# Designs tried in a protein design run: peptides against a protein of PDB entry 5VVV. Part 165

Target 1, 276 residues: chain A of PDB entry 5VVV
Amino acid sequence: FLCGVVEGFYGRPWVMEQRKELFRRLQKWELNTYLYAPKDDYKHRMFWREMYSVEEAEQLMTLISAAREYEIEFIYAISPGLDITFSNPKEVSTLKRKLDQVSQFGCRSFALLFDDIDHNMCAADKEVFSSFAHAQVSITNEIYQYLGEPETFLFCPTEYCGTFCYPNVSQSPYLRTVGEKLLPGIEVLWTGPKVVSKEIPVESIEEVSKIIKRAPVIWDNIHANDYDQKRLFLGPYKGRSTELIPRLKGVLTNPNCEFEANYVAIHTLATWYKSN
Target 2, 276 residues: chain A of PDB entry 5VVV as posed
Amino acid sequence: FLCGVVEGFYGRPWVMEQRKELFRRLQKWELNTYLYAPKDDYKHRMFWREMYSVEEAEQLMTLISAAREYEIEFIYAISPGLDITFSNPKEVSTLKRKLDQVSQFGCRSFALLFDNIDHNMCAADKEVFSSFAHAQVSITNEIYQYLGEPETFLFCPTEYCGTFCYPNVSQSPYLRTVGEKLLPGIEVLWTGPKVVSKEIPVESIEEVSKIIKRAPVIWDNIHANDYDQKRLFLGPYKGRSTELIPRLKGVLTNPNCEFEANYVAIHTLATWYKSN

## One batch from the design tools (peptide; made by RFdiffusion4, then SolubleMPNN)

Design b2_p23_6_s3 (from b2_p23_6, 11 letters changed)
Fold by OpenDDE base, seed 5:
Structure b2_p23_6_s3 (fold): chain B 276 residues (1-276), chain A 23 residues (1-23)
Amino acid sequence: as target 1 above (276 residues)
Amino acid sequence: DELNEIAIKFLKKRTEEELALLK
């Protein structure tokens, strides 16, 4: 069971010292996972093709080593979906080279994210793939296999919540394709019925699990505040029955951008997790 | 749900801005 934090917000990323402090807290509270997915890291999303510099590499290596020291699984995410051409072998090769570099930093767990992108394929991709889901699954499977089928590999669908499913969760051709064609060793991220789900009913998890043919990992935006800088979410982790735990592969909270605001959010997640 | 609507609006805006910067 993956339980911890995803740094998945828009805005200024956390600094290395904050991330190291996070690892200390995660270990202390018996949580086990950190997903690196800061939207405004240019080499994570907008300029995903660009290799890390020597200086950036040293920072990431140090961070990954720190995670290991505190027994936190470090998952490196990349979000190529803004402008990747799925059918172009050069694009796939570029993605492979980028992840090879991160592997050299000591990273062993990875994620491919296709959240917050347009649903349209370019003309070249339309000639090769039957649908957007087919294109995403194809590259995800290839990358997963290329990396030697790492123990933890995550996929974030474009339809990552109930609201984004067309026509709905149980009848989504996109999610059906993901469920049928995504290799079984790849985990699927999900935010619940909504982008920001006040509640995640057990029935909603059963519904999505059926179509994707696996238990999801919750990307939980309950404490996310990047969408409204005037708000801070300081309340406890709530609206999730502990009955969800045996029905999930994990829960990663995407909390407030302000690192110092997240004590209650993360601590109460830990209490929730240990109550099972 | 107010928060969900605000979030969706924000995400769409960011995607549009990012795509514009990549052109």
Scores: peptide ipSAE 0.725, ipTM 0.967, DockQ to the pose 0.898
Fold by OpenDDE base, seed 3:
Structure b2_p23_6_s3 (fold): chain B 276 residues (1-276), chain A 23 residues (1-23)
Amino acid sequence: as target 1 above (276 residues)
Amino acid sequence: DELNEIAIKFLKKRTEEELALLK
C-alpha cells in the first residue's frame, strides 16, 4: 500500500530542504511514499525532453539518497503529454534517455502522467493509434518494460476522475482501453468522483476498479490549493472511509502549495491509514 | 461543488497557457 505525498501542484515547487524534511516526517508517521510531480518544474512537464544539468543531477541524487535514508519510496514522474508525438520513435527514445538519467541518480520507481492535456492527437499519431488511450498505453507499456518492469510504476490517465470520464466511468472507452491494454504491473492514479473530491465513496472505487481492472492509487486533492491561492486547507483528512484501504493500492495526498501548512493534512492521513 | 468548479477552471486555464507557450 503506497501512502504519502504527491508534490503535484502548480506553483512554486518545494525546495530540496523542504522535501528532505517531508521524508523525515513521512518516516516518523509511518508513511512510505513521495511522488515527485511538480507541475511548474520545467523539466518535468513543459520541457520534459531536457536532460538535467550537472547541478540539478547532484540535487536530485541527494534527494533520492535522502528518501532512501528515511525508507521513503521516491517515485519520479514525468508529464510528456502536452506535446509528445507518441508515434515518433525519436520522441520515445528521448523519453527513455531522460528516465535513464534519473535511473542513474538511483531512482527505481517511476510515473507517466497524462493529466490536464488536450485530448486531440496529431495527424501522425492518428495514423498509428486507434485512440488517445491506445497511444498513451503503448508508450507507457514500452517505457515500463524498457526500465525492467520496476516494482512501482504509475500511470495517470487523462480521465483521472469521474467528472472527466466520457460518457461516464463505467462506459468510458478511454478507461476501458487503459484497463484492457495497460500492463497489470502498472498502477493507475485516480482523484475520485471529482478533481477535488470532498468524499470518495466505496462504490465509486468499486466502479472505477472494475473498468481499469485493478485497485487505483488515489491522487487526493482534498488539501490542494494551487487553484485558489487565497485559500489554505488546514482541516483533517476526511470523507474517506477506512473501508477504502483494502480496495486501494494507495493514497498520495496532493496538499497545499505552502509546505508549512501541511502538518494536519499529512498527519491525519497517517492516522487514517494506521487505523485500518 | 464550488471548489471542484474553481479547480477545473484553473486547470483548463493552465493547460491553455502552457500550450500557447509551447507554440
Scores: peptide ipSAE 0.726, ipTM 0.966, DockQ to the pose 0.936
Fold by OpenDDE base, seed 4:
Structure b2_p23_6_s3 (fold): chain B 276 residues (1-276), chain A 23 residues (1-23)
Amino acid sequence: as target 1 above (276 residues)
Amino acid sequence: DELNEIAIKFLKKRTEEELALLK
């Protein structure tokens, strides 16, 4: 069970010292996972093709080493979906090289994220793939296999919540393709019925699990505030029955952008997790 | 709900901005 934090927000990424402090807290609270997915890391999303500089590499190596020190699984995410051409072997090779670099930093867990992108393909991709989901699954499977089928590999679908499913969760051709064709060892991220789900009913997890043919990892936006800089979410982790725990592969909270605001959010997630 | 709508609007805006920068 993956339980911890995804740094998955837009806005100023946490500094290395904050991330190290996070790892310390995660360990103390018996959480086990950190997903590196800061939207405004240019080399994570906007310029995903760009290799890390020597200085950036040193920082990431240090960060990954710190995660190891605190026995936190460091998952490196990349979001190539804004402009990747799935059918272009050069794009695939570029993605491989980028993940190879991160592997050299000591990272062993990875994620491919296709959240918050346009649901379309270029002409070249349309000639090769039957659908957007097919393209995403193809590259995800290939990368997963290329990396030697790491123990933890995550996929974030474009339809990552109920609201984004067309026509709905249970009938989504996109999610059906994901469920059927994504290799079983790859985990699927999900935010619940909504982008920001006040509640995640058990039934909703059963529904999505059926179509994706696996228990999802919750990317939980309950405390996310990047979408409204005037709000801070300081309340406890709630609206998730502990009955979800056996039905999930994990929960990663995407909390407030302000690192200092997240004590309650993360602590109460830990309490929730341990209460089962 | 309100939060979800605000979030979706924000995310769409950011995606559009990012795509515009990449063109």
Scores: peptide ipSAE 0.731, ipTM 0.968, DockQ to the pose 0.957
Fold by OpenDDE base, seed 2:
Structure b2_p23_6_s3 (fold): chain B 276 residues (1-276), chain A 23 residues (1-23)
Amino acid sequence: as target 1 above (276 residues)
Amino acid sequence: DELNEIAIKFLKKRTEEELALLK
């Protein structure tokens, strides 16, 4: 069971010292996972093709080593979906080289994210793939296999919550393709009925699990505030029955952008997890 | 709800801005 934090927000990313402090807190509270996915880290998303510099490499190696020190699984995410051409072998090779570099930093867990992108493909991709889901699954499977089928590999669908499913969760051709064709060793991220889900009912998890053919990892935006800089969410992790725990592969909270505001959010997630 | 609508609007805006910068 993966339980911890995803740094998955827009805005100023956390600094390395904050991330190291996070690892210390996660260990103390008996949580086990950190997903690196800061939207405004340019080499994660907008400039995903760009290799890390020597200085950036040293920083990431130090960070990954710190995660290991505190027995936190460090998952490196990349979000190539804004402008990747799925059918172009040069694009695939570029993605492979980027993840090879990160592997050299000591990272062993990875994620491919296709959240917050348009649902269309370019003309070249339309000639090769039957749908957007087919294109995403193809590259995800290839990368997963290329990396030697790491123990933890995550996929974030473009339809990552109920509101984004067309026509709905149980009838989505996109999610059906993901469920049927994504290799079984790859985990699927899910946010619940909505982008910001006040509640995640057990029945909603059973519904999505059926179509994706696996128990999801929750990317939980209950405390996310990147969408409104005037709001801080200081309340407890709530609206999730502990009956969800045996039906999930994990829960990763995407909390407030302000690192200092997240004590209650993360601590109460830990309490929730241990109350099973 | 209100929060969800604000979030969706924000995410769409950011995606559009990023795409515009990349073209």
Scores: peptide ipSAE 0.728, ipTM 0.969, DockQ to the pose 0.961

Design b2_p23_6_s4 (from b2_p23_6, 12 letters changed)
Fold by OpenDDE base, seed 1:
Structure b2_p23_6_s4 (fold): chain B 276 residues (1-276), chain A 23 residues (1-23)
Amino acid sequence: as target 1 above (276 residues)
Amino acid sequence: DELNEIAIKFLEEKTKEELEKLK
């Protein structure tokens, strides 16, 4: 069971010292996972093709080493979906080289994210792939196999919540393709019925699990505040029955942008997890 | 329950104190 934090918000990313402090807190609270997915880290999303500089590499190596020291699984995410051409072997090779670099930093767990992108393929991809889901699954499976089938590999679908599913969760051709064709060792991220789910009913998890043919990892936006800079979400982790725990592969909270605002969010997630 | 609410309030106040140190 993956339980911890995803740094997955829009806005100023946390600094390396905050991330190291996070690992210390996660260990103390008996959580086990950190997903590196900051939307405004240029080389994560907007400039995903660019290799890390020597200075950036040193920082990431230090961060990954710190995660290991605190027994926190460090998952490196990349979001190539803004402008990748899935059918272009050069694009696939570029993605492989980027993940090879991160692997050399000591990273062993990875994620491919296709959230917050257009549903339309380019003309070249339409000639090769039957659907957007087929294109995403193809590259994800290829990368997963190329990396030697790492123990933890995550996929974030473009339809990552109930409200984004067309026509709905149980009948989505996109999610059906993901469920049928995504290799079984790859985990699927999900935010619940909504992007920010006030509640995540057990029945909603059973519904999505059926179509994706696996238990999801919750990307939980309950404490996310990147969409409202005037608010801090300081309340407890709530609206999630502990009955969800045996039906999930994990829960990663995507919390407030302000690092120190997350004490309650993360601590109460830990309490929730240990209460089962 | 009531004990949980007390614990939450404590953590909220601690969070506020930490945020004030960042200003």
Scores: peptide ipSAE 0.026, ipTM 0.550, DockQ to the pose 0.026
Fold by OpenDDE base, seed 3:
Structure b2_p23_6_s4 (fold): chain B 276 residues (1-276), chain A 23 residues (1-23)
Amino acid sequence: as target 1 above (276 residues)
Amino acid sequence: DELNEIAIKFLEEKTKEELEKLK
């Protein structure tokens, strides 16, 4: 069971010292996972093709080493979906080289994120793939296999919540393709009925699990505040029955942008997790 | 910084209060 934090917000990323402090707190609270997915890391998303510089590499190596020191699984995410051509072998090779670099930093766990992107494929991709889901699954499976089938590999669908599913969760052709074609060793990220889910009913998890043919990992935006810079979400982790725990592969909270505002959020997540 | 320590203590206290409500 993956339980911890995803740094997945839009806005100023946490500094390395904050991330190290996070790992210490995660270990202390018996959490086990950190997903590196800061939207404003230029080489994570906007310039995903660009290799890390020597200086950036040193920082990431230090960060990954720190995660290991605190027995926190470091998952590196990349979001190529803004402008990748799925059918172009050069693009696939570029993605492979980028993840090879991160592997050299000591990273062993990875994620491909296709959240918050345009649903339209380019003309070249339309000639090769039957749907957007087929294109995403194809590259995800290929990368997963290329990396030697890591123990932890995550996929974030474009339809990552109930409200984004067309026509709905149980009838989504996109999610059906994901469920049928995504290799079984790849985990699927899900935010619940909404992007920011006040509640995640057990029935909603059973519904999505059926179509994706696996228990999801919750990307939980309950404490996310990147969408409203005037708000801080300082309340406890709530609106999630403990009955969800046996029905999930994990829970990763995407909390407030302000690092120190997350003490209650993360601590109460840990309490929730231990209650099972 | 002193302000950071004060903030941390406040958040720790709030955490304890919220944990008690969850029991």
Scores: peptide ipSAE 0.031, ipTM 0.549, DockQ to the pose 0.018
Fold by OpenDDE base, seed 5:
Structure b2_p23_6_s4 (fold): chain B 276 residues (1-276), chain A 23 residues (1-23)
Amino acid sequence: as target 1 above (276 residues)
Amino acid sequence: DELNEIAIKFLEEKTKEELEKLK
């Protein structure tokens, strides 16, 4: 069971010292996972093709080493979906080289994110793939196998919540393709019925699990505040029955952008996790 | 829920201190 934090918000990323402090807190609270997915890290998303510089590499190596020190699984995410051409072997090769570099930093867990992108493929991809889901699954499977089938590999679908599913969760051709064709060792991220889910009913998890043919990992935006700069979400982790735990592969909270505002949020997630 | 409320109560002062550092 993956339980911890995803740094997955828009806005100023946390600094390295905050991330290290997070690892200390996660260990102390018996949480085990950090997903690196800061939207405004240029080489994570907008410039995903760009290799890390020597200086950036040193920082990431230090961060990954710190995660290991605190027995936190460091998952490196990349979001190539803004402008990748899935059918272009050079693009696939570029993605492989980027993840090779991160592997050299000591990273062993990875995620491919296709959230917050248009459902449209370019003309070249339409000639090769039957659907957007087929394109995404193809590259994800290839990368997963290329990396030697790491123990932890995550996929974030474009339809990552109930409201983004067309026509709905149980009938989504996109999610059906993901379920049927994504290799079974790859986990699927999900935010619940909504992008920000006030509640995540057990029935909603059973529904999505059926179509994706696996228990999801919750990317939980309950405390996310990147969409409202005037608000801090300081309440407890709530609206999630502990009966979800045996039905999930994990829960990663995507919390407030303001690092120190997350003390209660993360601690109560830990309490929730340990209470089952 | 009760367990979470206990945790909140315990952490209330710590949270206040940390939030003041952000201002």
Scores: peptide ipSAE 0.028, ipTM 0.510, DockQ to the pose 0.025
Fold by OpenDDE base, seed 4:
Structure b2_p23_6_s4 (fold): chain B 276 residues (1-276), chain A 23 residues (1-23)
Amino acid sequence: as target 1 above (276 residues)
Amino acid sequence: DELNEIAIKFLEEKTKEELEKLK
């Protein structure tokens, strides 16, 4: 069970010292996972093709080493979906090379994220793939296999919540393709019925699990505040029955942008997790 | 709900901004 934090918000990413402090807190609270997915890290999303500089590499290596020190699984996410051409072998090779670099930093867990992108393929991809889901699954499977089928590999669908599913969760051709064709060892991220799910009913997890043919990892936006600069979510982790735990592969909270605001959020997630 | 609406609008805006920067 993956339980911890995804740094998955828009806005200023956490600094390395904050991330290290996070690892200390995660270990102390018996959480086990950090997903590196800061939207405004340029080489994570906007410029996903670009290799890390020597300086950036040193920082990431240090960060990954720190995660290991605190027995936190460091998952490196990349979000190529804004402008990748799935059918272009050079794009695939570029993605492979980028993840190879991160592997050299000591990273062993990875994620491909296709959240917050247009649900359209370019002309070249339309000639090769039957659907957007087919394109995403193809590259995800290929990368997963290329990396030697790492123990933890995550996929974030474009339809990552109930409200984004067309026509709905149970009938989504996109999610059906994901469920049927995504290799079983790849985990699927899900935010619940909504982008920001006040509640995640057990039934909603059963519904999505059926179509994706696996228990999801919750990317939990309950404490996310990047979407409203005037809001700060200081309340406890709530609206998730502990009955979800046996029905999930994990929960990663995407909390407030303000690092120090997340003590209650993360601590109460830990309490929730350990209460099962 | 209000939060979801705000969040979706924000994400749509961010996506548009990013796509424009990539042109």
Scores: peptide ipSAE 0.678, ipTM 0.957, DockQ to the pose 0.834

Design b2_p23_7_s1 (from b2_p23_7, 9 letters changed)
Fold by OpenDDE base, seed 4:
Structure b2_p23_7_s1 (fold): chain B 276 residues (1-276), chain A 23 residues (1-23)
Amino acid sequence: as target 1 above (276 residues)
Amino acid sequence: MEDEKILEVERKKLEEFRKELEA
């Protein structure tokens, strides 16, 4: 069970010292996972093709080593979906090289994120793939296999919540393709019924699990505030029954952008997780 | 109010996404 934090917000990423402090807190609270997915890390998303510089590499190596020291699984995410041509072998090779670089930093867990992207394929991809889901699954499977089938590999679908599913969760052709074609060792990220789910009913998890043919990892935006800088949700982790735990592969909270605002968010997640 | 704010989040993520597509 993956339980911890995703740094998955828009806005100023946490500094390395904050991330190290996070790992210490996660360990102390017996959480086990950090997903590196800061939207405004240029080389994570906007410039995903760009290799890390020597200085950036040193920072990431240090960060990954710190995660290991605190027994936190460091999952490196990349979001190539803004401008990747899925059918282009050079793009696939570029993605491979980027993940190879991160592998050299000592990272062993990875995520491909296709959240917050256009549902349309380019003309070249339309000639090769039957749908956007087929393109995403193809590259995800290829990368997963290329990396030697890492123990933890995550996929974030473009339809990552109930409200984004067309026509709905249970009938989504996109999620059906994901469920049918995504290799079984790849985990699927899900935010619940909504992007920010006030509640995540058990039935909603059963519904999505059925179509994706696996228990999801919750990317939980309950404490996210990147969308409203005036919002600080300092409330406890709530609206999630502990009955979700046996029905999930994990829960990763995407918390407030303000690092110090997240004590309650993360601590109450830990309490929730341990209450099962 | 909370449901409206959640809708605002979905809208803002969609708007940020749109702004990135228009840039």
Scores: peptide ipSAE 0.038, ipTM 0.595, DockQ to the pose 0.173
Fold by OpenDDE base, seed 1:
Structure b2_p23_7_s1 (fold): chain B 276 residues (1-276), chain A 23 residues (1-23)
Amino acid sequence: as target 1 above (276 residues)
Amino acid sequence: MEDEKILEVERKKLEEFRKELEA
């Protein structure tokens, strides 16, 4: 069971010292996972093709080593979906080289994110793939196999919540393709019925699990505040039955952008997880 | 009121995404 934090918000990323402090807190609270997915990291999303500099590499190596020291699984995410051409072998090779670089930093766990992107494929991809889901699954499976089938590999679908599913969760052709074609060792991220789910009913998890043919990992936006910088979500982790725990592969909270605001959010997630 | 805020959140994330695509 993956339980911890995803740094997955828009806005100023956490500094390396904050991330190291996070790992210490996660270990203390018996949480086990950190997903590196800061939207405003240029080399994570907008410039995903760009290799890390020597200085950036040293920082990431230090961060990954710190996660290991605190027994936290460091998952490196990349979001190529803004402008990748899935059918272009050069794009696939570029993605492989980027993940090879991160693997050399000592990273062993990875994620491919296709959240917050346009559903339209380019003309070249439309000639090769039957749908956007087929294109995403193809590259994800290829990368997963290329990396030697790592123990933890995550996929974030473009339809990552109930409100984004067309026509709905149980009938989504996109999620059906993901469920049928994505290799079984790849985990699927999900935010619940909505992007920010006030509640995540057990029935909603059973519904999505059926179509994706696996238990999801919750990307939980309950404490996310990137959408409203005037608000801090300081309340406890709530609106999730402990009956969800045996029906999930994990829960990763995407908390407030303000690092110091997240004590209650993360601590109460840990309490929730241990209550099962 | 909370459902309206959630819809506003989804809208704002989509708007931020659109601004990044236009940049």
Scores: peptide ipSAE 0.038, ipTM 0.622, DockQ to the pose 0.190
Fold by OpenDDE base, seed 5:
Structure b2_p23_7_s1 (fold): chain B 276 residues (1-276), chain A 23 residues (1-23)
Amino acid sequence: as target 1 above (276 residues)
Amino acid sequence: MEDEKILEVERKKLEEFRKELEA
């Protein structure tokens, strides 16, 4: 069971010292996972093709080493979906080289994110792939196999919540393709019925699990505030029955942008996880 | 053109987040 934090918000990323402090807090609270997915890291998303500099490499190596010291699984995410041509072997090779670089930093767990992108393929991809889901699954499976089938590999679908599913969760052709074609060792991220789910009913997890043919990992935006930096949600982790735990592969909270505001969010997640 | 598309996607997602919170 993956339980911890995703740094997945828009806005100023956390500094390396905040991330190290996070690992210490996660260990103290018996949480085990950190997903590196800061939207405003240019080399994570906008410039995903660009290799890390020597200085950036040293920082990431130090961060990954710190995660290992605190027994926190460090998952490196990349979001190539803004401008990748899935059918272009050069794009696939560029993605492989980027993940090889991160593997050299000591990273062993990875994620491919296709959240917050348009559903439209380019002309070249439309000639090769039957749908956008087929294109995403093809590259995800290829990368997963290329990396030697790592123990933890995550996929974030473009339809990552109930409100983004067309026509709905149980009838989505996109999620059906993901469920049928994504290799079984790859986990699927999900935010619940909404992007920011006030409640995640057990029945909603059973519905999505059926179509994706696996238990999801919750990317939980309940404490996210990147949409309104003037609001801090300091409430407890609530609206999630403990009956979800046996039906999930994990829960990763995407919390407030303000690092120091996340004590209650992370601590109450830890209490919830231990209550089962 | 790519930068404009990125900004449009981000803006749309921020608007979706806001609508979900106002409901």
Scores: peptide ipSAE 0.028, ipTM 0.662, DockQ to the pose 0.120
Fold by OpenDDE base, seed 2:
Structure b2_p23_7_s1 (fold): chain B 276 residues (1-276), chain A 23 residues (1-23)
Amino acid sequence: as target 1 above (276 residues)
Amino acid sequence: MEDEKILEVERKKLEEFRKELEA
């Protein structure tokens, strides 16, 4: 069971010292996972093709080593979906080289994220793939196999919550393709009924699990505030029954951008997890 | 009121993504 934090918000990423402090807190609270997915890290999303410099490499190696010291699984995410051509072997090779570099930093767990992108494929991809889901699954399976089928590999769908599913969760052709074609060793991220879900009912997890053919990992935006700078949610992790735990592969909270605001959010997630 | 704020949040996220894709 993956339980911890995803750094998945827009705006200024956390600094390395904040991330190290996070790992110490996660260990203290008996949480086990950190997903590196900061939207405004240039080499994570907008410039995903760009290799890390020597200085950036040293920082990431130090960060990954710190996660290991605190027994936190460091998952490196990349979001190539803004401008990747899935059918172009040069693009696939560029993605492989980027993940090879991160593997050299000591990273063993990875994620491919296709959240917050347009559903339209370019003309070249339309000639090769039957749908956007087929294109995403193809590259995800290829990368997963290329990396030697790591124990933890995550996929974030474009339809990552109930409100983004067309026509709905149970009838989505996109999620059906993901469920049927994504290799069984790849985990699927899910956010619940909405982008920011007040509640995640057990029935809603049973519904999505049926179509994706596996228990999801929750990317939980309950404490996210990147979309509203005036919002600071200091309340407990709530609206999630402990009956979800046996029906999930994990829960990763995407918390407030303000690092110090997250004490209650992360601590109450840990209490929730240990109550099972 | 809370449900309306959540809907507004989803709209703002979608609008920000559209602007980034048009840039």
Scores: peptide ipSAE 0.037, ipTM 0.603, DockQ to the pose 0.162

